# Peptides against a protein of PDB entry 2C5K: the designs that were tried, part 74

Target 1, 91 residues: chain A of PDB entry 2C5K
Amino acid sequence: EDPFQQVVKDTKEQLNRINNYITRHNTAGDDDQEEEIQDILKDVEETIVDLDRSIIVMKRDENEDVSGREAQVKNIKQQLDALKLRFDRRI

## One batch from the design tools (peptide; made by RFdiffusion4, then SolubleMPNN)

Design b2_p24_2_s4 (from b2_p24_2, 13 letters changed)
Fold by OpenDDE base, seed 2:
Structure b2_p24_2_s4 (fold): chain B 91 residues (1-91), chain A 24 residues (1-24)
Amino acid sequence: as target 1 above (91 residues)
Amino acid sequence: EKEEEMERLKERSKKLKEKLKKFP
């Protein structure tokens, strides 16, 4: 599989799993996973940086149409932002 | 350079997969 698509899939799955976890744990401090969630969200942010870099390289060096990949990354960013908002708003 | 970026993404995938184990 295309590593880009694999990462996109893995990233979205990670965000979905955390989102589901928050649904089950909507009170901040009621479990020991706060730091782990924060670490994963940071990993996702760094992953997005790497995804964007790969798009830049494909656009510059491979002259490939990157519109679809840009849309995928945009969607991940939106999902991340929504999750961050939900995470920060936990009581 | 594309190969380098793909390799970086492969490593990201591995890392994310490991983290996924913490939140089944």
Scores: peptide ipSAE 0.422, ipTM 0.875, DockQ to the pose 0.876
Fold by OpenDDE base, seed 1:
Structure b2_p24_2_s4 (fold): chain B 91 residues (1-91), chain A 24 residues (1-24)
Amino acid sequence: as target 1 above (91 residues)
Amino acid sequence: EKEEEMERLKERSKKLKEKLKKFP
């Protein structure tokens, strides 16, 4: 499998699982996993940086069409932002 | 350089998969 697609898949799954966890724990401090969630969200941010870098290299050095990959990363960024908002607004 | 970037992504994938285990 393409490592780029693997990372995209794993990133989205990670965000989905956290989103589902928040659904079950919608009150801040209702669990002992808050720090772990924060760490994972930071890891996702760093992963997005690496995804973007790979796109830049593909476009510049490999002359490959990256429009589809750019759309995928955009979608992940939107998902991350939505999750951050939900996480921060837990009561 | 593409190979280097792909290797970096492979490592990210491994890390994410390990973290996934904490939230089944």
Scores: peptide ipSAE 0.417, ipTM 0.873, DockQ to the pose 0.874
Fold by OpenDDE base, seed 4:
Structure b2_p24_2_s4 (fold): chain B 91 residues (1-91), chain A 24 residues (1-24)
Amino acid sequence: as target 1 above (91 residues)
Amino acid sequence: EKEEEMERLKERSKKLKEKLKKFP
């Protein structure tokens, strides 16, 4: 499989799993996984940087049409932002 | 280089998959 698509899939799966976990633990301090969640969200943020870099390389060096990949990354960024907001609003 | 970026993404995938184990 295309490594880009594999990472997109894995990233979305990770965000979905965290989102589901927050649903089950929607109170700050309800569990001891807050630090782990923060670490994963940071890893996702860094993964998005790598996805964007790969798109830049594809456009510059390979002259590939990356419009679909740009849309995928945009979607992941929106999902991450929504999850961060949800996580931070836990009380 | 495209190949270098693809290898970086493969490593990211491995890392994410390991983290996935913590939230099944």
Scores: peptide ipSAE 0.423, ipTM 0.874, DockQ to the pose 0.874
Fold by OpenDDE base, seed 3:
Structure b2_p24_2_s4 (fold): chain B 91 residues (1-91), chain A 24 residues (1-24)
Amino acid sequence: as target 1 above (91 residues)
Amino acid sequence: EKEEEMERLKERSKKLKEKLKKFP
């Protein structure tokens, strides 16, 4: 499989699992996973940077159509932003 | 340069998969 697509899949899966965890743990500080969640969200942010960089390189050096990949990254960014909002709004 | 970027993404994937084990 394309490494780009693998990362997209893994990133979305991680965000989904954290989202499901928050559903089961809607009170901040009630469990010992707060730091781990924060670390994963940071990892996702850095992953998005790497995804964007790969698109820039493909567009510049390979002169390939990257519209589909740009849409995928946009979707991940939206999912991350929604999750951050939900995480921060926990009581 | 594309190869270098793909290699970086492979490493990201490995890291994410390991972290996923903490949230089944």
Scores: peptide ipSAE 0.421, ipTM 0.874, DockQ to the pose 0.855

Design b2_p24_3_s1 (from b2_p24_3, 13 letters changed)
Fold by OpenDDE base, seed 3:
Structure b2_p24_3_s1 (fold): chain B 91 residues (1-91), chain A 24 residues (1-24)
Amino acid sequence: as target 1 above (91 residues)
Amino acid sequence: DREEFKKRLEELREETKKKEEELE
């Protein structure tokens, strides 16, 4: 795998971990791992910036097709937004 | 782990930088 795809894979695994955590912990602050999950959320946000930068640069090359990568990042953003909403709505 | 992830992220950044330089 290339660096972009590896980062995408890592990010999706992080999102999956967050999803599983939210499923098990519907009450805010009831677990020692909460801070770690918050850190992972921030890691994903920062990672998306780097993924987008990669795509922006690649789009400057007329010979590169970034449609697939754009779709992947879009999906990650959608997942992140949904998880953030769920995380913040915990009682 | 997180350290490996950060390493991969840096690899992405370097790849992006190299690509940008190629486009100059």
Scores: peptide ipSAE 0.676, ipTM 0.938, DockQ to the pose 0.902
Fold by OpenDDE base, seed 1:
Structure b2_p24_3_s1 (fold): chain B 91 residues (1-91), chain A 24 residues (1-24)
Amino acid sequence: as target 1 above (91 residues)
Amino acid sequence: DREEFKKRLEELREETKKKEEELE
């Protein structure tokens, strides 16, 4: 499978895990898994850097179409921002 | 699972690097 698409898939699964955790834990620090969730948030942020770099390099090749990939990364960034907001607002 | 993710991420980085070298 294409490494870019596989990484996107893995990232979306990580975001889904974070979403499910926030839904079940609306109070900060009430579970031993919270630190792991924070680590996953950072992993996603770092992964986005690698995805963006891939797109930037591919855009230099006139034979490559990256419009779909740009949309995928944009969607991931939007999901991450929303989850970070929800996670940080927990009391 | 986490190890597989890191492996896939490294594969992405390597492909990006190779593509960048091909464009030079």
Scores: peptide ipSAE 0.676, ipTM 0.938, DockQ to the pose 0.895
Fold by OpenDDE base, seed 5:
Structure b2_p24_3_s1 (fold): chain B 91 residues (1-91), chain A 24 residues (1-24)
Amino acid sequence: as target 1 above (91 residues)
Amino acid sequence: DREEFKKRLEELREETKKKEEELE
């Protein structure tokens, strides 16, 4: 088991859940789950910090190639930013 | 499952810490 890849997988699943929620809820504050979705958004932001730290440490080892991991985190950040924009712009 | 996720996140943190110690 690779903890990094498992966390990435879990994070992507969380982002997918948020995406599906936004698609079904275009009005802010219309559902009891909205607070939970907001909490998940924050969890993803905090998780990215831990993923980045892992990469930073691994990059200090000349025998490690982290380019793939960096790309994964970059993709997660892009997805998060897009979802935050959509979530915050709901009427 | 959020509890399972939290455990996995902790595993990542511990792995990172161990690697950092190895590099010292």
Scores: peptide ipSAE 0.675, ipTM 0.938, DockQ to the pose 0.912
Fold by OpenDDE base, seed 2:
Structure b2_p24_3_s1 (fold): chain B 91 residues (1-91), chain A 24 residues (1-24)
Amino acid sequence: as target 1 above (91 residues)
Amino acid sequence: DREEFKKRLEELREETKKKEEELE
């Protein structure tokens, strides 16, 4: 598997972990893993930068089709934004 | 695994770098 798809897969798993955590912890600061989850959120944000950079570079090659990759990253961004909102709205 | 993830992320960065060099 190519590095891009593997990173996407890893990122999706990270998002799933965050989602599961939010589901189990609807109160902020009630668990020692809170800080770790915050770190993962930041990791995902930074990973998206690398994914986007990869796409930007690949788009410079007319022989490459990155439409599928762009859709994947768009989906990741949407999931991240939704999770960030849910995470931040916890009381 | 975080270590594996970091490794894969670096692989992506290297792939990107190589592609950039090829396009120059």
Scores: peptide ipSAE 0.675, ipTM 0.938, DockQ to the pose 0.952

Design b2_p24_3_s2 (from b2_p24_3, 13 letters changed)
Fold by OpenDDE base, seed 2:
Structure b2_p24_3_s2 (fold): chain B 91 residues (1-91), chain A 24 residues (1-24)
Amino acid sequence: as target 1 above (91 residues)
Amino acid sequence: MREEFRKKLEELRRETEEKEKELE
């Protein structure tokens, strides 16, 4: 069981949902799901904090390689930043 | 947040906390 990978997978699925929403909704506030999407963005931000904390703890153990996990979180952060920018630029 | 996602996140937090205690 690897809860880190499960959380990463779920987080990426949420980012995909946001991406799909932005693609379909170029106007801000034109849909009742707008607030839900904003909540998901916030949830992803908070989830990244938990992912980073887990990596920090793993780094304290010399027997654990965190490079792969760091790369995954970096990718999530990049996707989130891009989606935030696209979401906020909607008129 | 979906319930299944929350459960997985809580599990991650728990494992992180447990490991942090072991390192103290």
Scores: peptide ipSAE 0.495, ipTM 0.885, DockQ to the pose 0.862
Fold by OpenDDE base, seed 1:
Structure b2_p24_3_s2 (fold): chain B 91 residues (1-91), chain A 24 residues (1-24)
Amino acid sequence: as target 1 above (91 residues)
Amino acid sequence: MREEFRKKLEELRRETEEKEKELE
């Protein structure tokens, strides 16, 4: 099992949970899970740091291609930024 | 954070650190 791919998968699952929450809760502070969702957003942000560190180390190894992993992390960052914006825009 | 997620994150960190040492 590749820890990088498992972390990516877990991160995507958390992003999906956040997306579903925002879809159901368009008013800020209307649910007791809001603090948990904020914690998940922070956890994903911190997880991206670990994913980036892994890629940086791999880039130092000439025998490993990081292009696919960089694309995966880029996609996660884009999804996170979009979700953060939607979460913060709730009235 | 879920326990399984935490364990995989710790595994990723360990492998990153081990590989960094091999490159030194």
Scores: peptide ipSAE 0.499, ipTM 0.886, DockQ to the pose 0.872; fails the geometry check
Fold by OpenDDE base, seed 5:
Structure b2_p24_3_s2 (fold): chain B 91 residues (1-91), chain A 24 residues (1-24)
Amino acid sequence: as target 1 above (91 residues)
Amino acid sequence: MREEFRKKLEELRRETEEKEKELE
């Protein structure tokens, strides 16, 4: 497995952790892990930057097909945006 | 971040930088 796919897998696991936390904690600031979850959200945002940079470089190489990787990153971005919205909407 | 995740992210960054330099 190449580093890109491993990073995607790890990112998906972090998103799943955030999803589970939001489900259990629908009130903001009610748990000592709140700050850790916020840090994970930021880590995922930064990881997406690295994934995008990887794809941009591959797109410059005519011998590499990036369509599958673009779809994976698009899915991660959609999941992150949804989770950020849910996290921020907690009262 | 888990140590193994950090290592894989660093590996991805390194490979990206190497390819970018090759294409410049």
Scores: peptide ipSAE 0.501, ipTM 0.887, DockQ to the pose 0.859
Fold by OpenDDE base, seed 3:
Structure b2_p24_3_s2 (fold): chain B 91 residues (1-91), chain A 24 residues (1-24)
Amino acid sequence: as target 1 above (91 residues)
Amino acid sequence: MREEFRKKLEELRRETEEKEKELE
């Protein structure tokens, strides 16, 4: 795998971890790991910036197709937004 | 962030920067 795909994979694993945490902890502030989960959310957000930057640069190279990568990042953004919403709406 | 993840992210950033310079 290229660095982009490896980062995507790791990001998806982090999102999965957050999802599992939210399903087990529907009450805000009831677990000592909540701060760690918040940090992971921020890490994913920052990682998306780097993924987008890589795509922007690739789009400047006419020899490269970015459609697949754009779709992957779009999916990650959608997952992140949904998880952020669920995390913030916990009781 | 896990160390291996950090390393891959740094690699991605490096490759992005290198490629951007090549396109200038």
Scores: peptide ipSAE 0.506, ipTM 0.888, DockQ to the pose 0.875; fails the geometry check

Design b2_p24_3_s3 (from b2_p24_3, 12 letters changed)
Fold by OpenDDE base, seed 2:
Structure b2_p24_3_s3 (fold): chain B 91 residues (1-91), chain A 24 residues (1-24)
Amino acid sequence: as target 1 above (91 residues)
Amino acid sequence: ERKEFKEKLEKLRKATEEKEKELE
């Protein structure tokens, strides 16, 4: 599979994990997985940088259409921002 | 699993680097 799509797929799975965690844990620091979830959030932030870099490079190739990839990354960014907000607002 | 996630990320980074070299 395309490395970009594989990363996108994995990132989406990580976001789903975070979403499920927030749903089950509305109190901050209530279990030992809190730190791991914070690490995953950071991992996704850093992953977005690499996804954007790949798109920037691909856009230099006139034979490549990256519009679909840009939309995928935009969606990931939106999901991440929403999850970060929910995560940080937990009591 | 974070380890596999990072491995996939490295594959992307390498692919990006290779593509950038092709464009030079």
Scores: peptide ipSAE 0.702, ipTM 0.941, DockQ to the pose 0.938
Fold by OpenDDE base, seed 1:
Structure b2_p24_3_s3 (fold): chain B 91 residues (1-91), chain A 24 residues (1-24)
Amino acid sequence: as target 1 above (91 residues)
Amino acid sequence: ERKEFKEKLEKLRKATEEKEKELE
């Protein structure tokens, strides 16, 4: 089991949930799930910090392979930024 | 589920901390 990949997978699933929510709720404060979505956005933001720390530590060990991990985190950051923008601009 | 998500995050954090200790 690779805890890094598990977190990446779950993070992407959370981002997908947020994306779907925004599609169904183009107005702010539309339903009771609004607060949960806001919490998930914050969770993902904090998760990225832990993912980056994991990469930094692993890179200190020459026997560890971190290939592709930085690209994965970069992709997550890009998705998060786009979703935050869309979420915040809802009427 | 957010609960499971947080549990996996904690596992990652723990693994990172343990790895850092190994490198000390």
Scores: peptide ipSAE 0.703, ipTM 0.941, DockQ to the pose 0.908
Fold by OpenDDE base, seed 5:
Structure b2_p24_3_s3 (fold): chain B 91 residues (1-91), chain A 24 residues (1-24)
Amino acid sequence: as target 1 above (91 residues)
Amino acid sequence: ERKEFKEKLEKLRKATEEKEKELE
């Protein structure tokens, strides 16, 4: 399998886990998993850097179409931003 | 789960590096 697609898939699964956690825990710091969720959020941020780097390199190859990959990363960034906002606004 | 994710991320990084070399 394409390592890019595998990372995208896993990243989306992590974002879904965070989404579900926020839904169940609308109060900040009320669960032992809070720190783990913060770590996952950071992992996704760092992963996006590597995904973008991969795209930049692939764009140098005229035989590769990266438009779909760019859209995937854009979607992940949008989901992450929304989740970060919800997570940080918890009281 | 996070450990396996990091391993997959490393595979991506290596693939990117290999692609860079191929393009040189």
Scores: peptide ipSAE 0.702, ipTM 0.941, DockQ to the pose 0.917
Fold by OpenDDE base, seed 4:
Structure b2_p24_3_s3 (fold): chain B 91 residues (1-91), chain A 24 residues (1-24)
Amino acid sequence: as target 1 above (91 residues)
Amino acid sequence: ERKEFKEKLEKLRKATEEKEKELE
């Protein structure tokens, strides 16, 4: 098991959950799940910091291949930013 | 679900820390 890929997979699943929530709830502040969704958004933000740190450390080892990892994190950041925008602009 | 997510994150943090020790 690769902890990095496991976290990436889980993070993308959390982002998918948030996406589905936003699709089903176009009105802000009137649902029991909204607080948890806000917590997950913050969890993903913190996770991105740890993913980046992991990449930086692994890049110091010439025996490690980090190809594609930076692109994976970039994709997660883009998804998060889009979801945050949609979440915050709900009426 | 969120608990498992945080557990996986902790595994990553520990793996990163151990890698830093190896590189010293």
Scores: peptide ipSAE 0.702, ipTM 0.941, DockQ to the pose 0.891

Design b2_p24_3_s4 (from b2_p24_3, 12 letters changed)
Fold by OpenDDE base, seed 5:
Structure b2_p24_3_s4 (fold): chain B 91 residues (1-91), chain A 24 residues (1-24)
Amino acid sequence: as target 1 above (91 residues)
Amino acid sequence: SMKKFKENLEKLRKETKEKEEELE
């Protein structure tokens, strides 16, 4: 598996971890892992930048179809945004 | 793990950089 797909897989695993955390911790500031979760959210944001950059470079190759990769990144962005909203709305 | 995640991310960055240089 190429690095892009592996990073996508890893990113989704991190998002899943965050989702599970939010489900178990609907109150903000009462858990020592919250800072780690915040860091992971930021790491995912930075990872998306790297994924997008790789797609931009690939698009410069006329023989490469990037539509599938763009869809994957779009999905990750949507998941991230939803999780950020849920995370921030915790009381 | 986060370790493997970061390693894979570095591989992606390296590959991207190499391809970008090739296209210059």
Scores: peptide ipSAE 0.579, ipTM 0.904, DockQ to the pose 0.925
Fold by OpenDDE base, seed 4:
Structure b2_p24_3_s4 (fold): chain B 91 residues (1-91), chain A 24 residues (1-24)
Amino acid sequence: as target 1 above (91 residues)
Amino acid sequence: SMKKFKENLEKLRKETKEKEEELE
């Protein structure tokens, strides 16, 4: 098992949950789960830091290619940014 | 689940730390 890939998978699952929540709750403060969703958003943000740290370590090994992992993290960041914007713009 | 997510995060952090130590 590759911990990096598993974390990426888990992160994407959380992003999907957030996306689904936003589509069902386009009004802020409409549900008791909103605080939990906010916490997940923060958790994903912190998880990205952990993923980046892992990549930095791999870059120190000349025998390892990190381009694929960097692309995965970039994609996650893009998804997170879009979801944060949608979540924060709710009335 | 959030539980498995956190567990996998810890595995990643552990692996990262171990690799960092190997490079020192």
Scores: peptide ipSAE 0.581, ipTM 0.904, DockQ to the pose 0.920
Fold by OpenDDE base, seed 3:
Structure b2_p24_3_s4 (fold): chain B 91 residues (1-91), chain A 24 residues (1-24)
Amino acid sequence: as target 1 above (91 residues)
Amino acid sequence: SMKKFKENLEKLRKETKEKEEELE
């Protein structure tokens, strides 16, 4: 598996962890892991930047198709946005 | 693990950088 696909996989695993955490913690700040989850959210945001950069570079190479990778990153962005909304709406 | 995640991310960054330099 290439680095891009591995990073995508790792990112989705982190998003899944966050999703499970939000499900178990509907009250903000009620757990010692709260700050760690916030850090992971930021790490995912940074990771998306790196994924996008890799795609931009691939687009400059006529021998590389990026359509599948663009769809993967789009999916990750959608998941992140949904999780951020849910996380921030906790009381 | 988060450690392996970061290592994989660095591999991606390295690959991206190498390709950028090649295309310049």
Scores: peptide ipSAE 0.581, ipTM 0.905, DockQ to the pose 0.921
Fold by OpenDDE base, seed 2:
Structure b2_p24_3_s4 (fold): chain B 91 residues (1-91), chain A 24 residues (1-24)
Amino acid sequence: as target 1 above (91 residues)
Amino acid sequence: SMKKFKENLEKLRKETKEKEEELE
């Protein structure tokens, strides 16, 4: 499997984990996993940078269409932003 | 898992680096 696609898959799994955590924990700081979830959020942010770097390199090859990959990363960014907002707004 | 995630991320980084070097 393409490393890019595998990373996308892994990232979405992490986002899903965060989503489930937020759903179960409406109060900030009431669980010992809080810090781990925060670390995962940061890991996803860094992963997006790596995904974008990969796309930038692909764009330098005129024979490769990156539109599909760009759409995937855009979707991940949107999901991350939504989760970050929900996470930060917890009471 | 986080372990596999990091491993796959390293694979992506490596591939990206190699391809970038080929384009230079």
Scores: peptide ipSAE 0.578, ipTM 0.904, DockQ to the pose 0.927

Design b2_p24_4_s1 (from b2_p24_4, 13 letters changed)
Fold by OpenDDE base, seed 5:
Structure b2_p24_4_s1 (fold): chain B 91 residues (1-91), chain A 24 residues (1-24)
Amino acid sequence: as target 1 above (91 residues)
Amino acid sequence: EIEEEKKRLEEISKRLEEKKDRIP
């Protein structure tokens, strides 16, 4: 069992769900659904903090090569940033 | 501590799974 990889998978799936929502709702709304998307984006940001923490602990306590995991988190951060830009630029 | 961190990640995964249907 690799809980790190599970969280990476879950996070990317959540970002994909938001991306699909934005595609289906290209005009910014003013309802509870838009607020929920903002809350989920915040949850993803906190999840990324936890992923980074786990990498720090693994590198410090196990002295393992974490470059692959760091690349995965970097990819998630890029995906999140692109998604936030799409979300905020909607007319 | 690795085991504590693994448990934390497992709880995060559980939380994300429980909220997967939040997006319409």
Scores: peptide ipSAE 0.562, ipTM 0.912, DockQ to the pose 0.788
Fold by OpenDDE base, seed 3:
Structure b2_p24_4_s1 (fold): chain B 91 residues (1-91), chain A 24 residues (1-24)
Amino acid sequence: as target 1 above (91 residues)
Amino acid sequence: EIEEEKKRLEEISKRLEEKKDRIP
């Protein structure tokens, strides 16, 4: 229904899938699966940029209160940062 | 424009849905 909320949901689900992968793979590998995880993390970063852009447009063009949406994006960024830390610290 | 931005987000969501099983 709301495309912004749908993207938020999809992004969080993707991050959760990566988190589960890391839990099952505590050591870093050098294979196609690890490279795919890196690609997905990059896709999430770009998605966050698009979400922020959407908020800027809503605030500028419709003068809407975007505080709730900003909080959602902040939460996703925090989740991404924590996940990157877990991913990178693996030996 | 808001409508174009909504269309962009819909396409992003579609892309994410199509790739949801890419993680083993």
Scores: peptide ipSAE 0.560, ipTM 0.911, DockQ to the pose 0.798
Fold by OpenDDE base, seed 1:
Structure b2_p24_4_s1 (fold): chain B 91 residues (1-91), chain A 24 residues (1-24)
Amino acid sequence: as target 1 above (91 residues)
Amino acid sequence: EIEEEKKRLEEISKRLEEKKDRIP
């Protein structure tokens, strides 16, 4: 198994769900669901930290080429940043 | 340690799976 790839997949799917929510809720609300979205965004941020940590360990301890995994994490970070922008700029 | 990292990632996946339906 490859738990790294599973986390990448799960993270991207979570971000996609948030994106869909924002599309359906283009106006910022003040309810429990909006707070839940913010909490999930924070969870994604923490997940990215864990992904980066795993890459560091793999490179150090296994001497593996991690460039592909680094690119995947970079893509997730870009997706997160774009989504946070959409979420925060809602009126 | 790689095994510790793998275990951590597995737990993260489990957590994300449990929370995937939190978004309506």
Scores: peptide ipSAE 0.565, ipTM 0.912, DockQ to the pose 0.823
Fold by OpenDDE base, seed 2:
Structure b2_p24_4_s1 (fold): chain B 91 residues (1-91), chain A 24 residues (1-24)
Amino acid sequence: as target 1 above (91 residues)
Amino acid sequence: EIEEEKKRLEEISKRLEEKKDRIP
């Protein structure tokens, strides 16, 4: 069991859930749910920090090729940025 | 250190799983 890959999977699934929410809610509301989405987006940002930390440790302590993991985190960041843009552009 | 990081990631995964249904 690779906890890094599990977190990557969980993070992408969370972003997909938000993306689906945006699809169903193209108009931004002023309710607790919109605030919750913002909180989850912040949680994803924090998760990305932890993923980057783990990559640093792996590179330092095990001298492993982390290029694949770096690419995965980059992909998550891109997905997050695209999602945030979509979320913020709603009327 | 790596074991601590694995533990951290496991806790993150657990947290994400617990909050899985936060989005309707």
Scores: peptide ipSAE 0.565, ipTM 0.913, DockQ to the pose 0.809

